# Peptides against a protein of PDB entry 8OXM: the designs that were tried, part 68

Target 1, 371 residues: chain A of PDB entry 8OXM
Amino acid sequence: FKAEFRLAGGVNLPKIIDCVGSDGKERRQLVKGRDDLRQDAVMQQVFQMCNTLLQRNTETRKRKLTICTYKVVPLSQRSGVLEWCTGTVPIGEFLVNNEDGAHKRYRPNDFSAFQCQKKMMEVQKKSFEEKYEVFMDVCQNFQPVFRYFCMEKFLDPAIWFEKRLAYTRSVATSSIVGYILGLGDRHVQNILINEQSAELVHIDLGVAFEQGKILPTPETVPFRLTRDIVDGMGITGVEGVFRRCCEKTMEVMRNSQETLLTIVEVLLYDPLFDWTMNPLKALYLQQRPEDETELHPTLNADDQECKRNLSDIDQSFNKVAERVLMRLQEKLKGVEEGTVLSVGGQVNLLIQQAIDPKNLSRLFPGWKAWV

## One batch from the design tools (peptide; made by RFdiffusion4, then SolubleMPNN)

Design b1_p12_4_s4 (from b1_p12_4, 8 letters changed)
Fold by OpenDDE base, seed 4:
Structure b1_p12_4_s4 (fold): chain B 371 residues (1-371), chain A 12 residues (1-12)
Amino acid sequence: as target 1 above (371 residues)
Amino acid sequence: LLEEMDLAKAAL
């Protein structure tokens, strides 16, 4: 390892370190502290399994449908080493950075990202109707610009077209697999885009198995398919390539039901894998910027032995795990709202749910559903 | 090239 490190942005101040491998090659690593990377590591393994299923199927293999994975080495319950995703940028940084985000560059007369957030925060405790009206006003005055990512990065028209297709396929694959695994909506900083491949890399996989539905502001979308995510696909949006890639991915997932259930069952009952939502994690994921000032981490873990009977905790856990497995089985059968859907019907329902302004307006404002 | 870029911009 080199003695020098760089800080990556963010509250946890992750460190970028350079290491020389036994092959003499220098490799960048991201060292996260105060973060449990075990869930990320497990989800990367599940993504590798999904990729194996997608590569076995001729239709998904021909389309190069893959979820981008990164190497995770958990070192402790609060630290690990990540592969530094060199040549990636958070989509949120490209779109809505404070200085020169694409919205500010291409739409200088639109609302600022701060104005949009403020408007949505003001209605956070209001009715769904008031949230919807303000969300529509925000959307009208904050038009999508993510189309410009591929235009800025890929000047050759043939390369540009190929990369836009790679992006669209990456969104489709990650959306359907993300739905199957219950990853829910993804914060714009937790989606990286590769500046060379135009493929997405999903990071910080702290919400899985629909645990986003039990947050203080529950998730209302199956995956992130916001206006900027759609805008990056070009004029066809969710139609054509995206829809077909979702359908082909869903076909592989549904045809792999037994394998996926077995894998997820093993993970849900792994005592080393805490996938459950806890109140502290829920608070962290949906903290208000205004409330950051008072949470001094004087969580003295006073060992108040709440001797809750181990039996009642285990029975509660088992019932949650069984419910997750049952819902996963329903998804893999195409059961939505008590109705069995075809692959095309299920994918259509998921797309409609993900793009519905009524669902998007109900999301936690911190996750910026207007981006 | 400019027309292909404008067609690409219009096809975006």
Scores: peptide ipSAE 0.000, ipTM 0.331, DockQ to the pose 0.015
Fold by OpenDDE base, seed 5:
Structure b1_p12_4_s4 (fold): chain B 371 residues (1-371), chain A 12 residues (1-12)
Amino acid sequence: as target 1 above (371 residues)
Amino acid sequence: LLEEMDLAKAAL
């Protein structure tokens, strides 16, 4: 290990450390000191399994459909080492960095990212109608620019085209796999883009199995398919390559139902894997930037009151786990809102739900649904 | 170069 470290920023001040492997290669690692990385580690293993299923199928293998994975080594309940995703940038950093974000560079007359966030925070406690109206005003004055990512990074037209296809395939695969696993909290800082491959890397996997639906502001979309995400696909948008890659991924997931159910069942009942949403985690995920000053973690909140009867906790847990398994089985059968859909019908419904401005307007403002 | 590339990209 090198003696020097860098801070990656953010509330938890993760440390970037450089280490030289026994192979003589320098590797950057991220050390988190206040996050539970066990859920990330488990979800990476599930993604590796999904990748194995996708590689076995000829149609998904030909399309190179994969969800990007990274190495996670949990060290404790509050610490671990992440493989730093070298050559990746958060999509939020590229799009809405206050200094040099793509929206500011390409759309200097649009609303600032701060103005958009402020407008949506002002209506956060208002009606769905008022949220929708303000969201439409924000969207009209904040036009997508993510097409420029591939244009900036890939100057050769043939390379640019192949990278835009790789991006579109990555969005499709991660969207469908993420939907099947009920992956939430897909805000613009939790999605990285690889600057060499144009593939997405999903990080901070702490909201899974639809636990985003039980947040104080519930998640209303199956995955992130916002206007910038679509703009990165180019002129075809959600049609053509994206739709076909979603359908082929969904076909593989539905045909692997028994394997997926068995593995998720083992994970849901693992006493070391806390996937359930707790009130403190829910508060943290939907905390206002202004409230960051007062949550000094007083480490000394008495551990005494959480001895609620182990039996009632266990029965409530088992009922939640059973409901998650039932909903996973429904998704893998194509059951949506009590109706059995074809793969194409199910994928179409999910796309429509994900792009619906009524659903997007209802999300927590920190999710930045206008990006 | 960027404009010629955008024209070539619009023709594909």
Scores: peptide ipSAE 0.000, ipTM 0.345, DockQ to the pose 0.014
Fold by OpenDDE base, seed 2:
Structure b1_p12_4_s4 (fold): chain B 371 residues (1-371), chain A 12 residues (1-12)
Amino acid sequence: as target 1 above (371 residues)
Amino acid sequence: LLEEMDLAKAAL
């Protein structure tokens, strides 16, 4: 380990440490001191399993459908080491950085990211109709620019086209697997893009198994498929490559039902894996300052472990785990809203739900659904 | 968990 560390941005002020391996290679590591990285570690292993299933299938292997994974070493319930994803940037940093964000550079006459956020915060406690109207006004005055990521990074037309396809495949694979696992909290800082591969890296995997639906502001979309996410795919948008990659990923997931259910069952009943949403975590997720730069003093909430009777906790836990498994089984059967859908029908429904401005307008403002 | 997941990986 080098004696020097850097602070990464964000509320938790993670420490970036440079390490020299026994192989003489320098590796950056992110040390988190306030987050439980066990959830991230477990979800990375589930993603590795999904990647194994995708590599075994000829159609998904030919398309190179994979979820990007990173190494996690949990050290305690409140500390761990992450492999720093070298050559990645948060999509939010590229799109809506205050200094040099792509929206400011390419659309200087649109609303600022701050104006959009302010407008959506002003209506946060209003009706769904008022939220929808303001969201549509924000969207009209904040036009997508994520197409410029690949155009800036890849000047050769053939490389540009290949990288745009890699991006589109990465979005498709992570969206479908994320939906199956019920992955939430997909805000613009929790999705990194690799500047060399154009593939996405999903971080902060603490909201899984649809626990985002029990947040004070429930999650209303199956995955992030916002206007900038779609714009990065280029002129075809959600059609062609994206849709086909979603369908092929969903086909592999549905055909792997028994395996996925068995793995998730083991995870849900593991006493070391806390996947349940607690009130403090829910408050933390929806009170995060949207700009990583504002040092608000974190109130040390003393974790008063309310010793509820072990028997009532266990019965309530088991009923939640059973509901998660039942819902996972429904997804893997193509059961949506009590109807059995084909792979194409299910993927179409999920795409429509993810792009619906009514669903997007209902999200917590910090999710930045207009980006 | 890790061992059970690795057993599940080996059974695949």
Scores: peptide ipSAE 0.006, ipTM 0.466, DockQ to the pose 0.021
Fold by OpenDDE base, seed 1:
Structure b1_p12_4_s4 (fold): chain B 371 residues (1-371), chain A 12 residues (1-12)
Amino acid sequence: as target 1 above (371 residues)
Amino acid sequence: LLEEMDLAKAAL
């Protein structure tokens, strides 16, 4: 390890360290403190398995369908080492950076990202109708620009076309795998794009197994398929390559039901893997700027009530795990809202749910569903 | 505050 470190920014002040391997190669690593990286590590293992299933199938292998993974080494319940995703940028940084973001560069007369967020925060406690109307006004005055990512990075037309296809395939694979695992919507800072491959890397996997539906503002989409995400696919949008790659990914997932259920079962019952949403995590994930003042949790709750609650907590945990497994089994059978769908029908429903402006308008404003 | 919250969500 080099003796020097850099701060990556953020609340937890993660440290970027450079390490020289025994092979003489320098490798950048991110050391997180105060964060539990076990969930990220577990989800990376599940992604590696999904990749193995996708590589075994001829149709998904020919399409190079993979979910990008990174190395995670948990060191404790509050520390670990991540592989720093070198040559990646957060899609949020590219799109909505205040200085040089693509929206500001290509659409200087549109609303700023801040104006959009302010408008959606003002209606956060309002009706679904008022949220929808303001979301449509925001969308009209904040037009998608993510097509320009591939155009800026890949000047050769043949390379540009190949990279746009790689992006579209990466979105399709991560969307379907993410839906099966219940990752839900993803914050624009938690989706990295590789500047060389145009593939997405999903980081911070702290919401899984549909736990986003039990947040104070429930998630209303199966995965992130916002207007900028679609714009990056080019003129065909969700049609053609994206839809076909979703269908082929879903086909492999459904045909691998037994394997996926067995592994998720082992993970859900692992006493070292806390995947459940706790109230403090839920509050932190959807914290409002106004709510910082009063939550001193006086954690002076006496140790004596904890012993009777262990059996009721364990029964509650087992019932949550069983419900997650049942819902996973339903997804893998194509059961949506009590109806059995074909692969094409299920994928179509998920795409329609993900792009529906009524669903997008109901998301937590901090998730920036207009981006 | 909003940038700190976006950074907080990216840091969870």
Scores: peptide ipSAE 0.000, ipTM 0.362, DockQ to the pose 0.234

Design b1_p12_5_s1 (from b1_p12_5, 8 letters changed)
Fold by OpenDDE base, seed 5:
Structure b1_p12_5_s1 (fold): chain B 371 residues (1-371), chain A 12 residues (1-12)
Amino acid sequence: as target 1 above (371 residues)
Amino acid sequence: DELILELAKALA
């Protein structure tokens, strides 16, 4: 390892370390402290399995439908090493960086990212109607710009077109796989884009199996399909390539029901894999930036009261696991709101739910649903 | 072992 490290920013101040492999190649790694990477490691294994299923199917293989994966090595309950996704940038960094974000560059007369966030935070405790009205005002004054990512990175028109297709396919695959697995917390910093492939890399997989629905502000969308995400697809938006790639991914997932259920069942009942949302994690994920000052971890809060009877915890856990498996089975059968849908019907419903400004307006302001 | 120790030092 090199003796020097860099900070990646954020609350946990993850350390970027450089190491030289036995092959003489330099590899950047992200070392996270105070974070449980076991869930990330498990979800990466599930994504690798989904990729194997997608590669076996001729139609998904021809479209190169894959979810991007990275290496995770959990070291403890609060530490691990991530493969640094070299040549990736958070979509939030490209779009809404305060200094030189694409919104500021291409839409200098629109609301700033800070103004949008402030407006949505002011209505966070208000009615759904008030949230919707303010969200629509924010959206009107904050127009999408993510089309410019591919235009900036790929100057050759033929390359630009192929990379925009690769992006659209990546969004489709990750959206459907993420929905099946109930992947949450898809804020703009948890989605990276590869600057060479235009493919998305989903990071921080700590909200899975629909646990985002039990957050203090519940998640109301099946995946991130916000206006900038759609704008990156170009003029076709959610139609054509995106829809067809969602349908083909969903076909493979539904046809692989037994395999998916068996693997998720093994993971849900693994005593080493805590996927359940705890109250502290829920508070942390929806913490306000202004409240960072007062959580001095008083380490000394008495460990005494968390000895709730192991039996009642185990029964509650098993009931939650069973409910997750039942809901996964429903998704893989195309059961939505008690109705059996075709692949096209299910994909259409999910797209409509994901783009609905009423659903988007209800999300936690930190999710940045206007981006 | 050494890798884990170096990683632990990078985590500290």
Scores: peptide ipSAE 0.000, ipTM 0.391, DockQ to the pose 0.030
Fold by OpenDDE base, seed 4:
Structure b1_p12_5_s1 (fold): chain B 371 residues (1-371), chain A 12 residues (1-12)
Amino acid sequence: as target 1 above (371 residues)
Amino acid sequence: DELILELAKALA
């Protein structure tokens, strides 16, 4: 390893280290501390399995439908090494960087990202009607600009068109697989875009199996399909390529029901894999930027032996795991709200739910559903 | 911080 490290941005100050492999090649790695990378590692394995299923099917293989994966090596319950996603940028950094984000560059007369966040934070404890009205005002005065990503990065029109298709396919594949695995909405900093491929890389997979629905502000969308995510697809938006790629991905997932259920069952009952939402994790995911100053968690792990009967915890855990498996089976059967839908009907419902401004207005303002 | 420093020291 080189003796020098760089800080990556973010609360946990992950360290970028350069290592020289036995092949003499330098490789950048991200070292995270105070973070449980086991869930990320498990989700990457599930994504690799989904990719294998997608590559076996002729229709998804022809479309090159894949989820981008990265290498994760958990070193402890609170540390690990990630592959540095070289040549990627967080979509949030491109869109809403404080200095030179695409919204500020292309829409200088729109609301600032800070003004949008402030307006939505002011109504966070208000009615759904008040949230919706303010969200619509924010959306009117904060117009999408993510189309400019491909236009800036790919100057050749043929390359630009190919990369916009790669982006659209990546969004479709990750959205449907993300829905099946219950990843929910994704914070704009936890979606990277590759500057060469235009494919998305989903990072920080700390919410899975619909655990986002039990957050203090529950998730209301099946996946992130906000206005900027749609704008990156170009003029057709969610129609045509995106919809067809979602349908073809969903067809493969539904046809692989037994395999997916078996894999997820093994993971849900793995005692080394804690996928459940805990109150501290829920608080961390929905903390206000203003409250960051006082919560130094002096998690003095005082070993207060709360001898909660192991039997009652195990029974509660098993019932949650069974419920997750039942809901996964329903999704893979196309059961939505007690109705069996076709692949096209299910994909249509999910798209409509994901783009509904009523659902988006109810999301946690920290996740910037207007971006 | 210390554990990353210890990991960086153990990997150094």
Scores: peptide ipSAE 0.000, ipTM 0.373, DockQ to the pose 0.034
Fold by OpenDDE base, seed 2:
Structure b1_p12_5_s1 (fold): chain B 371 residues (1-371), chain A 12 residues (1-12)
Amino acid sequence: as target 1 above (371 residues)
Amino acid sequence: DELILELAKALA
């Protein structure tokens, strides 16, 4: 290990360390404190299994459908080491950075990212109708620019086209697998883009199994498919490559129902894997300052573990685990809102739900649904 | 082991 460390941004101030391996290669690592990386480690294992299923299927293998994974080494219940995703940037950093963000560069006459956020925060406690109206005004005055990512990074037209396809495939694969696993908290800082591959890397996997629906502001979309996410696909948007890759991913997931249920069942009943949303975590997720630069003093909430009676905790846990497994089984059968859908019907419903401005307008402002 | 202990001490 090098004796020097850097701070990464964010509330938890993770330490970036450089390590020399036994192979003589330098590897950057992120050391998180005050964070339980066990969920990230487990979700990375599930993603690796999903990748194995996708590689076994000829149609998904030919399309190179994979979820990008990273190494996680949990050290304690509150500490661990992450692989630094070298050559990645948060999509939020590229899009809405205060100094040089793509929205400011390409749309200087639109609302600023701060103006959009402020408008949505002002209506946060208002009706769904008022939220929708303000969201539509924000969207009208904040037009998508994520198409410029591939245009800036890939000057050769053939490479540009290939990378835009890689991006679209990555969005499709991660969206469908993320939906099946009930992955939440998909804000613009929790999604990295690789500057060389144009593939997405999903980080901070602490909201899974639809636990985003029990947040103080419930999550209303199955995955992030916002206007900038769609704009990065180019002129075809959600049609053509994206839709077909979603359908082929969903087909593999549905055809792997028994395997996925068995794996998730083992994980849900693992006493070392706490996947349940607790009130402190829920508050923390929706009180995070959106800009990594504002050092708000985190109140040390002493985790007084309220020793609830072990029996009542266990019965409540088992009932939540059973509901998660039932909902996972429904998704893998194509059961949506009590109706059995085809793969194409289910994928279409999920796309419509993810792009619906009524659903997007109801999200927590920190999710930045207008981006 | 020593590395985990050193990291744990640097995180405490």
Scores: peptide ipSAE 0.000, ipTM 0.396, DockQ to the pose 0.031
Fold by OpenDDE base, seed 3:
Structure b1_p12_5_s1 (fold): chain B 371 residues (1-371), chain A 12 residues (1-12)
Amino acid sequence: as target 1 above (371 residues)
Amino acid sequence: DELILELAKALA
């Protein structure tokens, strides 16, 4: 390793280190402390398996349908090494950076990102009707700008068109794979975009198997398909390329049902893999900015040796695991709300659920559903 | 082994 390190910023102060491999190549790595990377590592393995299935199918291979993956090496229950996603930026950083974000640059007369957040926080404890009305007002005064990402990065028209297609394919593949796995917490900082490929990289995979539905503010969308995500696809939006790529991805997932169920079953019953939502994690994920003062990270996880009867925990865990497997099997059969759907019918339902402003208005304000 | 030891020292 090089003797010098850099800080990436943030609360946990992750260290950026450079190492020289036996091949003489320098590789940048992100070292996280005080974070459990086991779930990220497991989800990356499942994504690699999904990519293998997508590459075996001629129709998905021809479309280059893949979910972007990164290397994760867990070192302990509270530490690990991540591959540095070089040449990526959080979509939130591009869109809603307070100083130079694309919304401020292209729509200077719209509401600021701060004004939008404030308006949605004011109604957070209000009725669904009041949330919907304020969300619609925010959306009217905060128009999408993500089309400009490809226009800024790719000046050649032929390259621009190719990269917009790569983006649309990446959104489609990650949305369907993410839905099948029940991936949650898809806020604008947990989705990176590659500045060279225009492909998405999903990070922080700590909410999976629909555990986002049991948060204090439940997740109401199957994946992130917000107005800016759609704007990046260009004039066709969710129609044409996106829909067809979703359908072809879903077809491969459904045709691989036995393989996917077997893999997920092994993972859900691994005693070393804690995928369940706990109350502390739920509070952390939906913490209010005003509550930052009191949650000193000094709650030593050591003192909750509450001898909960191992038997009652195991029975509760097994029932949750069985329910997750049953729901995964339903998704892979096309069972939605007790009805068996075709691939096209299922994909259409998921798209409609993901773009519904009633569903989007109910999300936690930190998810930024108006972006 | 050395890699894990260097990483453990960088995490300490």
Scores: peptide ipSAE 0.000, ipTM 0.396, DockQ to the pose 0.027

